# Ledger of designs, part 86: peptides against a protein of PDB entry 7AL2

Target 1, 85 residues: chain A of PDB entry 7AL2
Amino acid sequence: YEIMLIRPKTIDDINYVVDQVLEESNPVILDLSFLEKESPANFKLAGEKIKQMRSNYGAEALLLSRCNDKNLIIIAPKGVSLVRK

## One batch from the design tools (peptide; made by RFdiffusion4, then SolubleMPNN)

Design b2_p26_7_s1 (from b2_p26_7, 19 letters changed)
Fold by OpenDDE base, seed 3:
Structure b2_p26_7_s1 (fold): chain B 85 residues (1-85), chain A 26 residues (1-26)
Amino acid sequence: as target 1 above (85 residues)
Amino acid sequence: EEEEEEKLKKEEEKLKKEEEEKKKLE
């Protein structure tokens, strides 16, 4: 698998993340800081998609960093284990 | 592939209806 890195700006970018996790089985490192600042609606949508992937598809999500300029989350598809040490 | 996207859409529609009901109670 590949590890994707993306800072989503549009709904299409959010859907791209979903496709990478569910269809391609690729982990994605997301920076949600753009959506959080520029589009509360799309930020909410991204959060809902992440919750759905966790609840329905066995994806795992971990917060990597939260600050003023970054909102980094890793999403792993089912079968990729995320381990915090 | 298409069935999984349809499941996701149906769940989005449920969440939207629940949010509209919550907004009527405020």
Scores: peptide ipSAE 0.019, ipTM 0.474, DockQ to the pose 0.019
Fold by OpenDDE base, seed 1:
Structure b2_p26_7_s1 (fold): chain B 85 residues (1-85), chain A 26 residues (1-26)
Amino acid sequence: as target 1 above (85 residues)
Amino acid sequence: EEEEEEKLKKEEEKLKKEEEEKKKLE
């Protein structure tokens, strides 16, 4: 598998994240800081899609970093375990 | 693949209806 890194700006970018996790089984590191600032609607949509992937497909999500200019989350497909040490 | 996308789309429609119902109760 590959680890994808993306800072989503559009709905297409959000759908790309969904495709990477569900279809490609790739973990994705997301920076949601752009959507949070510039598009509250798309930020909400991204949050809903993350919840769906967790609830319906067994994806896992962890907060990596939260600051004024970053909102980093990793999403892993069911086959990839996320472990905090 | 197509079945997973259809499941996601159906759940999006449910969440949208639930949010619209929440917005009517607020």
Scores: peptide ipSAE 0.032, ipTM 0.500, DockQ to the pose 0.019
Fold by OpenDDE base, seed 2:
Structure b2_p26_7_s1 (fold): chain B 85 residues (1-85), chain A 26 residues (1-26)
Amino acid sequence: as target 1 above (85 residues)
Amino acid sequence: EEEEEEKLKKEEEKLKKEEEEKKKLE
């Protein structure tokens, strides 16, 4: 698998994250800071998609960093274990 | 591929209805 890095800006970017996790089985490190600042609606949509992937597909999500200018999350598909040590 | 997108779409519609119902109870 590959590890994707993205800072989503559009709905298409959100759907790309979903495709990478579900269809390609690739972990994604995403920075939600753009959506949080520029599009509250798309930020909400991204959060809903992450919740759906966790609830329905066994994806796992971990917060990497949260500050005023960064919102870094890793999402892993089912079968890729996220281990915090 | 199409079946997973359809599952996501159906779940999105359920979450939207649940949020609208929660907003009516507040």
Scores: peptide ipSAE 0.032, ipTM 0.496, DockQ to the pose 0.020
Fold by OpenDDE base, seed 5:
Structure b2_p26_7_s1 (fold): chain B 85 residues (1-85), chain A 26 residues (1-26)
Amino acid sequence: as target 1 above (85 residues)
Amino acid sequence: EEEEEEKLKKEEEKLKKEEEEKKKLE
């Protein structure tokens, strides 16, 4: 698998994240800081999609970094273990 | 594969309906 890095800006980018996790089985490191600042609606949508992937598809999500200009999350598909050391 | 996007969409509609019903009960 590949590890994808993306800073989503559009709904298409959010859907791309979903496709990478569910269809391609690729972990995604995403920065939600753009959506959080520029599009509260799409930020909410991204959060809902992450919750759905966790609840329905067994994806795992971990916060990597949170500050004023970054909101880094890793999402892993089912079968990829995220280990915090 | 297209089935997972359809499942996601159906579950979004379900969650949206459940949130709307929850708001009507408050």
Scores: peptide ipSAE 0.032, ipTM 0.496, DockQ to the pose 0.019

Design b2_p26_8_s1 (from b2_p26_8, 7 letters changed)
Fold by OpenDDE base, seed 2:
Structure b2_p26_8_s1 (fold): chain B 85 residues (1-85), chain A 26 residues (1-26)
Amino acid sequence: as target 1 above (85 residues)
Amino acid sequence: STPLISGDELVDALAKGPEAFNELTS
């Protein structure tokens, strides 16, 4: 598999993330900092889709980095284990 | 440092929006 890195800015970008996780079975490292600051509505939409992928498809999510200017999260499809030690 | 957040706690906050996420990670 491939690990995708993206800083989504649009709904199309959000849907790209969903496709990578569910259709391509690729983990995605997300930088949500743009949406967090520029589009609260699309941030929430992205969050809803991430929650749906976890609840309905067995995806996993883990916070990688958080500070004033960072919001990095990894989303992994079912079958790719995320382990917090 | 980055708090150790994953699973239900993380995705619930994300789905609620940036304010909820900020509160969780502050």
Scores: peptide ipSAE 0.787, ipTM 0.947, DockQ to the pose 0.895
Fold by OpenDDE base, seed 1:
Structure b2_p26_8_s1 (fold): chain B 85 residues (1-85), chain A 26 residues (1-26)
Amino acid sequence: as target 1 above (85 residues)
Amino acid sequence: STPLISGDELVDALAKGPEAFNELTS
């Protein structure tokens, strides 16, 4: 698999994330900082889709980095285990 | 500083929106 890195800015980008996780079975490292600042509505939409992927498809989610200008999250498909040591 | 947040706690906050997420991670 590939690990995708994206800072989504549009709904198309959000759907790209969903496709990568569910269709391509690729983990995605998300930088949500743009949506957090520029589009609260699309931030919420992204969050809803992430929650759906967890609930319905067994995706995993983990916060990687949080500070004033960072919001990094990894979303992994069911077949890829996220392990914290 | 990054708090240890994953699973239901994380995705619930994300789905609620940036304010809820900020509250959780602050």
Scores: peptide ipSAE 0.788, ipTM 0.947, DockQ to the pose 0.878
Fold by OpenDDE base, seed 4:
Parts: sequence; structure tokens; C-alpha cells
Structure b2_p26_8_s1 (fold): chain B 85 residues (1-85), chain A 26 residues (1-26)
Amino acid sequence: as target 1 above (85 residues)
Amino acid sequence: STPLISGDELVDALAKGPEAFNELTS
């Protein structure tokens, strides 16, 4: 598999993340900092999609980095284990 | 610093929105 890196800015980007995780079975490292600051609605939409992928498809999510200008999260499809140590 | 957040706690906050996420991670 491939690991995708994206800083989504649009709904199309959000849907791209979903496609990568569910259709391509690729982990995605995403920076939500743009949406967090510029579009609360799309941030929430992204969050809803992430939650849905976890709830319905067994994806896992882990916070990688949080600061004022970063919001890095990894989403892994079922079959790729995320382990916090 | 980055708090150790994953799973349901993380995705619930994300789905709720940026304010909730900020509160969780602050």
C-alpha cells in the first residue's frame, strides 16, 4: 500500500481522503489545520467522514501532531494497525 | 505538545467540530 499525505482544503479533498482509505486501502496522513481555521463546516464534515470510516469500515485514527498551525492525523484502513506506545 | 488521543475519543471530537477538537487537545 501507499501512504498518502494531504492537507485538505475543499470537499473534493475530503472525498479524496475517503476514497484513498476505503477504495484504495491506503493510510492517509492529513493536516486538518486549513479546514480548522478556514471552514468549520468542512472541518466538521471531514470529522464526520473519519468517524464514519471508523464506525462502519474498521478504520483507525490517531493524532500525530497538534499545535497552533498543525493538526496531523493518520487514518488507517482495516488491516493496517496503528499502535500507540 | 500533542496529547495521546485516538479511537472514539478522537473521532467524536472531530465530528463535533473544530471547537470541540480544540477543547479536547488544548
Scores: peptide ipSAE 0.787, ipTM 0.947, DockQ to the pose 0.880
Fold by OpenDDE base, seed 5:
Structure b2_p26_8_s1 (fold): chain B 85 residues (1-85), chain A 26 residues (1-26)
Amino acid sequence: as target 1 above (85 residues)
Amino acid sequence: STPLISGDELVDALAKGPEAFNELTS
């Protein structure tokens, strides 16, 4: 598989993430910092999609980095295990 | 530093929005 990196800014970007996880079975490292600051609505939308992928498709999500200017999360499709240590 | 947050706790906060996520991770 490939690991995709994206800092989504639009709904199209959010849908791209969904496609990568569900259709391509690729883990995605997300930088949500843009949406967090610029579009609360699309941040929520992204969050809802991530939650749905977890609930309905067995995806996993893990916070990678959080600070004043960072918001990095990895989403892994079912079959790619995320292990925190 | 980055707190160890994953699973339901993480995705619930994300779905609630930036405020909830910030509260969880601050």
Scores: peptide ipSAE 0.788, ipTM 0.947, DockQ to the pose 0.887

Design b2_p26_8_s2 (from b2_p26_8, 9 letters changed)
Fold by OpenDDE base, seed 3:
Structure b2_p26_8_s2 (fold): chain B 85 residues (1-85), chain A 26 residues (1-26)
Amino acid sequence: as target 1 above (85 residues)
Amino acid sequence: STPLLSGDELVDALAAGPEAFNKLTS
Protein backbone atom coordinates (compact mmCIF):
# COMPACT_ATOMS: atom_id res chain seq x y z
CA TYR B 1 0.00 0.00 0.00
CA GLU B 2 0.89 3.68 -0.23
CA ILE B 3 0.60 6.31 2.48
CA MET B 4 -1.13 9.39 1.11
CA LEU B 5 -0.55 12.92 2.41
CA ILE B 6 -3.19 15.59 1.85
CA ARG B 7 -4.42 18.90 3.23
CA PRO B 8 -8.01 18.91 1.97
CA LYS B 9 -9.57 22.18 0.87
CA THR B 10 -12.70 21.05 -1.00
CA ILE B 11 -15.41 18.42 -0.88
CA ASP B 12 -13.63 16.70 -3.78
CA ASP B 13 -10.54 16.41 -1.57
CA ILE B 14 -12.63 14.91 1.23
CA ASN B 15 -14.08 12.35 -1.14
CA TYR B 16 -10.56 11.60 -2.38
CA VAL B 17 -9.63 10.66 1.20
CA VAL B 18 -12.62 8.33 1.45
CA ASP B 19 -11.70 6.68 -1.85
CA GLN B 20 -8.10 6.19 -0.76
CA VAL B 21 -9.09 4.50 2.49
CA LEU B 22 -12.05 2.41 1.35
CA GLU B 23 -11.35 1.69 -2.32
CA GLU B 24 -7.55 1.78 -2.52
CA SER B 25 -6.89 0.53 1.03
CA ASN B 26 -4.26 3.22 1.54
CA PRO B 27 -3.62 4.98 4.85
CA VAL B 28 -4.02 8.75 4.65
CA ILE B 29 -2.28 11.40 6.72
CA LEU B 30 -4.61 14.39 6.77
CA ASP B 31 -3.98 18.00 7.67
CA LEU B 32 -7.45 19.33 8.51
CA SER B 33 -6.20 22.82 9.42
CA PHE B 34 -7.50 24.46 6.24
CA LEU B 35 -11.05 23.17 6.67
CA GLU B 36 -10.94 23.91 10.40
CA LYS B 37 -10.32 27.59 9.70
CA GLU B 38 -12.03 28.17 6.36
CA SER B 39 -15.08 25.87 6.33
CA PRO B 40 -16.64 24.61 9.56
CA ALA B 41 -19.29 22.84 7.49
CA ASN B 42 -16.75 20.91 5.41
CA PHE B 43 -14.67 20.18 8.50
CA LYS B 44 -17.75 18.61 10.07
CA LEU B 45 -18.48 16.73 6.85
CA ALA B 46 -14.94 15.33 6.84
CA GLY B 47 -15.39 14.32 10.47
CA GLU B 48 -18.67 12.57 9.74
CA LYS B 49 -17.08 10.60 6.91
CA ILE B 50 -14.13 9.60 9.10
CA LYS B 51 -16.54 8.47 11.82
CA GLN B 52 -18.53 6.48 9.27
CA MET B 53 -15.40 4.78 7.93
CA ARG B 54 -14.51 3.73 11.47
CA SER B 55 -18.00 2.60 12.45
CA ASN B 56 -18.95 0.81 9.25
CA TYR B 57 -15.69 -0.35 7.69
CA GLY B 58 -13.29 -0.84 10.57
CA ALA B 59 -11.00 2.06 9.70
CA GLU B 60 -8.92 3.50 12.52
CA ALA B 61 -7.93 7.08 13.30
CA LEU B 62 -5.23 8.68 15.44
CA LEU B 63 -4.33 12.31 16.14
CA LEU B 64 -0.68 12.85 15.24
CA SER B 65 -0.10 16.55 15.85
CA ARG B 66 -2.11 19.54 17.04
CA CYS B 67 -1.10 23.19 17.23
CA ASN B 68 -2.36 26.59 16.13
CA ASP B 69 -1.98 25.98 12.40
CA LYS B 70 -1.78 22.19 12.26
CA ASN B 71 -4.27 19.36 12.62
CA LEU B 72 -2.64 16.09 11.55
CA ILE B 73 -4.60 12.85 11.68
CA ILE B 74 -3.85 9.42 10.25
CA ILE B 75 -6.71 7.31 8.90
CA ALA B 76 -5.93 3.66 8.23
CA PRO B 77 -8.05 1.04 6.49
CA LYS B 78 -9.05 -2.10 8.36
CA GLY B 79 -6.07 -4.09 7.08
CA VAL B 80 -3.54 -1.66 8.54
CA SER B 81 -3.42 -1.58 12.32
CA LEU B 82 -2.83 1.62 14.28
CA VAL B 83 -1.56 0.94 17.78
CA ARG B 84 -1.26 3.46 20.58
CA LYS B 85 1.20 2.46 23.31
CA SER A 1 2.23 18.69 23.12
CA THR A 2 -0.39 16.51 21.43
CA PRO A 3 -3.07 14.70 23.42
CA LEU A 4 -3.45 11.03 22.60
CA LEU A 5 -6.81 10.98 20.84
CA SER A 6 -8.02 7.97 18.91
CA GLY A 7 -11.06 5.78 18.44
CA ASP A 8 -14.49 7.03 19.44
CA GLU A 9 -13.23 10.10 21.27
CA LEU A 10 -11.38 11.38 18.23
CA VAL A 11 -13.98 10.70 15.56
CA ASP A 12 -16.84 12.01 17.70
CA ALA A 13 -14.97 15.27 18.21
CA LEU A 14 -14.24 15.57 14.49
CA ALA A 15 -17.85 14.91 13.58
CA ALA A 16 -19.03 17.48 16.14
CA GLY A 17 -17.17 20.23 14.30
CA PRO A 18 -14.18 22.51 14.70
CA GLU A 19 -15.25 24.20 17.95
CA ALA A 20 -15.74 20.91 19.75
CA PHE A 21 -12.53 19.51 18.29
CA ASN A 22 -10.56 22.61 19.25
CA LYS A 23 -11.88 22.50 22.81
CA LEU A 24 -10.96 18.84 23.24
CA THR A 25 -7.47 19.23 21.78
CA SER A 26 -6.55 22.53 23.45
Scores: peptide ipSAE 0.765, ipTM 0.936, DockQ to the pose 0.865
Fold by OpenDDE base, seed 2:
Structure b2_p26_8_s2 (fold): chain B 85 residues (1-85), chain A 26 residues (1-26)
Amino acid sequence: as target 1 above (85 residues)
Amino acid sequence: STPLLSGDELVDALAAGPEAFNKLTS
């Protein structure tokens, strides 16, 4: 598999993330900082889709980095294990 | 440093929106 890195800015970008996780089975490292600041509605939409992928498809999510200008999350498909220690 | 967030706690905060996420991770 490939590990995708993306800083989504549009709904199309959000749907691209969903496709990468569910259709391509690729882990995605997301920078949500743009949506967090520029589009609260699309940030929430992205969050809802991440929650749905976890609830319905067994995806996992882990916060990688959080500071004033960063919001990095990894989303992994069911076959890729994420372990928090 | 970064809080250790994963699973339900993380995705619920993301789905709740930026303000809720910021509150949890501040």
Scores: peptide ipSAE 0.765, ipTM 0.936, DockQ to the pose 0.880
Fold by OpenDDE base, seed 1:
Structure b2_p26_8_s2 (fold): chain B 85 residues (1-85), chain A 26 residues (1-26)
Amino acid sequence: as target 1 above (85 residues)
Amino acid sequence: STPLLSGDELVDALAAGPEAFNKLTS
């Protein structure tokens, strides 16, 4: 698999993330900082889709980095284990 | 320092929106 890195800015980007996780079985490292600041609605949409992927498809999510200008999260498909220590 | 967030707690906060997420990760 590939590990994708994206800072989504549009709904197309959000859908790209969904496709990567569900269709391509690729982990995605997301920087949600743009949506967080520029589009609260699309941030929430992204969050809803991430939650749905976890609930319906067994994806996992882990917060990687959080600061004032960064919001990094990894989303992994079911077959890729995320381990927090 | 980044809080250790994963699973339900993380995705629920994300789905709730940026304000809720910011509050949880403060």
Scores: peptide ipSAE 0.765, ipTM 0.936, DockQ to the pose 0.881
Fold by OpenDDE base, seed 4:
Structure b2_p26_8_s2 (fold): chain B 85 residues (1-85), chain A 26 residues (1-26)
Amino acid sequence: as target 1 above (85 residues)
Amino acid sequence: STPLLSGDELVDALAAGPEAFNKLTS
């Protein structure tokens, strides 16, 4: 598999993330800082889709980095283990 | 430093929106 890196800015970018995880089975490292600051509605939409992928398709999610200007999260498809220690 | 958030706690905060997510991670 490939690891995708993206800082989504549009709904198309959010749907790209969904396609990478569910259709391509690629982990995605997300920077949500743009949506967090510039589009609360699309941030929430992205969050809803991430939750749906976890609930319905066995995806996993882990927060990698958080500060004023960073919001890095990895989403992995079923079969790629994310381990928190 | 970054709090270790994963699983339901993380995705519920994301789905709740940026204000809730910021509160949980600050």
Scores: peptide ipSAE 0.765, ipTM 0.936, DockQ to the pose 0.882

Design b2_p26_8_s3 (from b2_p26_8, 9 letters changed)
Fold by OpenDDE base, seed 2:
Structure b2_p26_8_s3 (fold): chain B 85 residues (1-85), chain A 26 residues (1-26)
Amino acid sequence: as target 1 above (85 residues)
Amino acid sequence: STPLLSGDELVDALAKGPEAFNALTS
């Protein structure tokens, strides 16, 4: 598999993330900082889709980095294990 | 530093929006 890195800015970008996780089975490292500041509605939409992927498809999510200017999350498909230690 | 967040706690905050996520991670 490939590990995708993306800083989504549009709904199309959000749907691209969903496709990468569910259709391509690729882990995605997301920078949500743009949506967090520029589009609260699309941030929430992205969050809802992440929650749906976890609830319905066994994806997992882990916070990688959080500071004033960063919001990094990894989303992994069911076949890729994420371990928090 | 970054808090260790995953699972229900993380995705629930993300789905609620940036204010809730900020409150959880502040």
Scores: peptide ipSAE 0.768, ipTM 0.936, DockQ to the pose 0.889
Fold by OpenDDE base, seed 1:
Structure b2_p26_8_s3 (fold): chain B 85 residues (1-85), chain A 26 residues (1-26)
Amino acid sequence: as target 1 above (85 residues)
Amino acid sequence: STPLLSGDELVDALAKGPEAFNALTS
């Protein structure tokens, strides 16, 4: 698999993330900082899709980095284990 | 410092929106 890195800015980007996780079985490292600042509605949409992927497809999510200008989260498909220590 | 967040707590906050997520990660 590939590990995708993206800072989504549009709904197309959000859908790209979904496709990568569900269709391509690729982990995605997301920087949600743009949506957090520029589009609260699309941030929420992204969050809803992440939650749905977890609930319906066994994806996992882990917060990687959080600060004033950063919001990094990795989303992994079911077959890729995320381990927190 | 980044809180260690995963699972239901993380995705529920994300789905609620940036304010909820910010509150969780403060």
Scores: peptide ipSAE 0.769, ipTM 0.936, DockQ to the pose 0.892
Fold by OpenDDE base, seed 3:
Structure b2_p26_8_s3 (fold): chain B 85 residues (1-85), chain A 26 residues (1-26)
Amino acid sequence: as target 1 above (85 residues)
Amino acid sequence: STPLLSGDELVDALAKGPEAFNALTS
């Protein structure tokens, strides 16, 4: 698999993330900082899709980094285990 | 300084929106 890196800015970008996780089975490292600042609605949409992928498809999510201008999260498909020690 | 967030706690906050997520990760 490949690990994808993206800072989504549009709904198309959000759907790209979903496709990478569910269809391509690729982990995605997301920077949600743009949506957090510029589009609360699309941030929430991204969050809803991440929650759905976890609840319905066994994806996993982990917060990697959080600061004023950064919001990094990894989303992994069911076949890739994320382990917090 | 990043709190270790994963599972239900993380995705519930994300789905609620940026204010809820910011409050949880502050």
Scores: peptide ipSAE 0.769, ipTM 0.936, DockQ to the pose 0.885
Fold by OpenDDE base, seed 5:
Structure b2_p26_8_s3 (fold): chain B 85 residues (1-85), chain A 26 residues (1-26)
Amino acid sequence: as target 1 above (85 residues)
Amino acid sequence: STPLLSGDELVDALAKGPEAFNALTS
């Protein structure tokens, strides 16, 4: 698999993330900092999509980095295990 | 430092929006 990195800015970007996880079975490292600051509505949408992927498809999510200007999350498809230590 | 956060707590906060996520992770 490939690991995709994206800082989504649009709904199209959010849907790209969904496609990568569900259709391509690729983990995605997300930087949500743009949406967090510039589009609360699309941030929420992205969050809803992530929650749905976890609930319905067995995806996993893990916070990688959080500071004032960072919001990094990894989303992994069911076939890729994320382990928090 | 970044808190270790995953599972329901993480995705619920994300789905609630940036305010909730910020409150959880700040």
Scores: peptide ipSAE 0.769, ipTM 0.936, DockQ to the pose 0.883

Design b2_p26_8_s4 (from b2_p26_8, 10 letters changed)
Fold by OpenDDE base, seed 4:
Structure b2_p26_8_s4 (fold): chain B 85 residues (1-85), chain A 26 residues (1-26)
Amino acid sequence: as target 1 above (85 residues)
Amino acid sequence: MTPLLSGDALVDALAAGPEAFNALTS
């Protein structure tokens, strides 16, 4: 598989993440900092889709980095295990 | 130090929106 990196800015970007996780079975490293600051509505939408992927498809999510200007999260499809040391 | 967030705690905060997520991770 491939590991995708994206800083989504649009709904199309959010849907791209969903496609990568569910259709391509690729882990995605997300930077949500743009949506967090610029579009609360699309941030919520991204969050809802991440929650749905976890609840309905067995995806995993882990916060990688958080500070004033960072919001890095990895989303892994079912079959790719995330382990925190 | 990055908060230890994963699973339900993480995705619920994300779905709740930026303000809620910021409050939990600040």
Scores: peptide ipSAE 0.754, ipTM 0.932, DockQ to the pose 0.868
Fold by OpenDDE base, seed 3:
Structure b2_p26_8_s4 (fold): chain B 85 residues (1-85), chain A 26 residues (1-26)
Amino acid sequence: as target 1 above (85 residues)
Amino acid sequence: MTPLLSGDALVDALAAGPEAFNALTS
């Protein structure tokens, strides 16, 4: 598999993340800081889709880094294990 | 220090929106 890196800015970017996780089975490292600041509605939409991927498809999610200008999260499809040690 | 958010706690915070997420992780 490939690991995708993206800082989503549009709904198209959000749907790209969903496609990468569910259809391509690729983990995605995403920075949600743009949506967090510039589009609260699309931030919430992204969050809802991430929650759905976890609840319905067995995806996993982990917060990697948080500061004023960063919101880095990894989302892994079912079959790619995220383990905290 | 970055809080160790994962699983239900993380995705619920994300789905709640940026204000809730910021309050939890700030």
Scores: peptide ipSAE 0.754, ipTM 0.932, DockQ to the pose 0.862
Fold by OpenDDE base, seed 1:
Structure b2_p26_8_s4 (fold): chain B 85 residues (1-85), chain A 26 residues (1-26)
Amino acid sequence: as target 1 above (85 residues)
Amino acid sequence: MTPLLSGDALVDALAAGPEAFNALTS
């Protein structure tokens, strides 16, 4: 698999993330900082999609980095385990 | 330092929106 990196800015970007996780089975490292600041609605939409992927498809999500200018999340498809040690 | 946040706690905060997420991770 490939690990995708993206900072979503549009709904198309959000759907791209969904496609990568569910269709391509690729983990995605997301920077949600743009949506967090510029579009509360699309941030919420992205969050809903991530929650759906977890609930319905067994995806996992983990916060990687949080600071004033970063919001990094990894989303892993079912079968790719996220492990903290 | 990044707080430990994963699973239900993370996705619920994300789905709640940026204000809630910011409050939880600040």
Scores: peptide ipSAE 0.754, ipTM 0.932, DockQ to the pose 0.861
Fold by OpenDDE base, seed 2:
Structure b2_p26_8_s4 (fold): chain B 85 residues (1-85), chain A 26 residues (1-26)
Amino acid sequence: as target 1 above (85 residues)
Amino acid sequence: MTPLLSGDALVDALAAGPEAFNALTS
């Protein structure tokens, strides 16, 4: 698999993330800082889709980094284990 | 330093929106 890195800015970007996780089975490292600052609605939409992927498809999510200008999260598809030590 | 969120705690915060997420992680 590939590990995708993306900083979503549009709904199309959000759907790209969903496609990568569910269809391509690729982990995605997300920077949600743009949506957090510029589009509360699309941030919430992204969050809802991440929640759905976890609840319905067994995806995992982990917060990697949080600071003033960063909101980094990894989403892994079912079958790719995220291990926190 | 910053909370290490995962599982339900993380995705619920994300789905709640940026204000809620910020309050939880700042």
Scores: peptide ipSAE 0.755, ipTM 0.932, DockQ to the pose 0.851

## One batch from the design tools (peptide; made by RFdiffusion4, then SolubleMPNN)

Design b2_p27_1_s1 (from b2_p27_1, 9 letters changed)
Fold by OpenDDE base, seed 1:
Structure b2_p27_1_s1 (fold): chain B 85 residues (1-85), chain A 27 residues (1-27)
Amino acid sequence: as target 1 above (85 residues)
Amino acid sequence: EEFPDLEGDEVADYLIEKGEELLKKLE
């Protein structure tokens, strides 16, 4: 698999993330800082999509960092385990 | 600098709550 990195700016970008996780089975590292600043509505939508992916498809998520204009989250498909050492 | 220990459903819930907070500030 590939690990995708994206800083979504539009709804299309959010849907791209969903496609990567659910259809391509790729983990995605998101930077949600743009949406947090420019579109709280789409920021919330991103959260809702993550919740749906967890609930319905067994995706996992971790908040990695929130600082210096970054809001980093990793979302992994069911087949990829996120392990904390 | 913030590195909260959020996993699973806590991540999405945090984002949704924060989003709602931000939307409220815009009203």
Scores: peptide ipSAE 0.694, ipTM 0.916, DockQ to the pose 0.887
Fold by OpenDDE base, seed 2:
Structure b2_p27_1_s1 (fold): chain B 85 residues (1-85), chain A 27 residues (1-27)
Amino acid sequence: as target 1 above (85 residues)
Amino acid sequence: EEFPDLEGDEVADYLIEKGEELLKKLE
């Protein structure tokens, strides 16, 4: 598999993340800082999509880093284990 | 400001809650 890196700016980008996780089985590292600043509605939507992927498909998620400048999340498809030591 | 690491359902819940907070500020 591949690890995708993206800083979503649009709904299309959010849907791209969903496709990468569910269809391509690729983990995705997200920077949600743009949506947080420019579109709280799409920021919330991204959260809802992550919740749906976890609930319905067994995806896993970790918050990697959160500060004023960036908001990094990794989401992985079922079968890819995320472990924090 | 730095936030603690989250995992599992905590991640999505945080994002959704934060999103709601930000939307309220725009009202």
Scores: peptide ipSAE 0.694, ipTM 0.916, DockQ to the pose 0.794
Fold by OpenDDE base, seed 5:
Structure b2_p27_1_s1 (fold): chain B 85 residues (1-85), chain A 27 residues (1-27)
Amino acid sequence: as target 1 above (85 residues)
Amino acid sequence: EEFPDLEGDEVADYLIEKGEELLKKLE
């Protein structure tokens, strides 16, 4: 599989993330800082999509970094294990 | 190596809550 890195800026980008995780079975590392700043509605939507992917498809999520200008999340398909050591 | 202590549903819940907070500030 591939690991996708994206800083989503639009709903299309959010849907791209969903497609990568669910259809392509690719983990995605998201930087949500743009949405957090420019579109709180889409930022919330991204969170809702992550929750849906976990609930309905067994995706896993992990916060990688949170600071003033970064909000990094990794979303992995069911078959990919995320382990924090 | 230290990472923020959010995983599983905690991640989505954080994002949703933060989003709601941000939206509230716009209202």
Scores: peptide ipSAE 0.694, ipTM 0.916, DockQ to the pose 0.673
Fold by OpenDDE base, seed 3:
Structure b2_p27_1_s1 (fold): chain B 85 residues (1-85), chain A 27 residues (1-27)
Amino acid sequence: as target 1 above (85 residues)
Amino acid sequence: EEFPDLEGDEVADYLIEKGEELLKKLE
């Protein structure tokens, strides 16, 4: 599989993340800092999509870091295990 | 940097709550 890295800026980008996780079975590392600053509505929507992927398809999510201009989250499809060492 | 120990629905719930807070500040 591939690990996708994206800083989404639009609803299309959010839907692209959903497609990567559910259709391509690729983990995605998200930087949500752009949406947090420029579109709190789409920032909230991204959170709702993550919740849906977890509840309906068994995706897993972890918050990696949050700082001045970063808000990093990893979303993994059901077939990829996230493990803390 | 902030590194909250969130997993499962805690991640999405955090994002949703933060988004709601930001929307309230803009309105």
Scores: peptide ipSAE 0.692, ipTM 0.915, DockQ to the pose 0.879

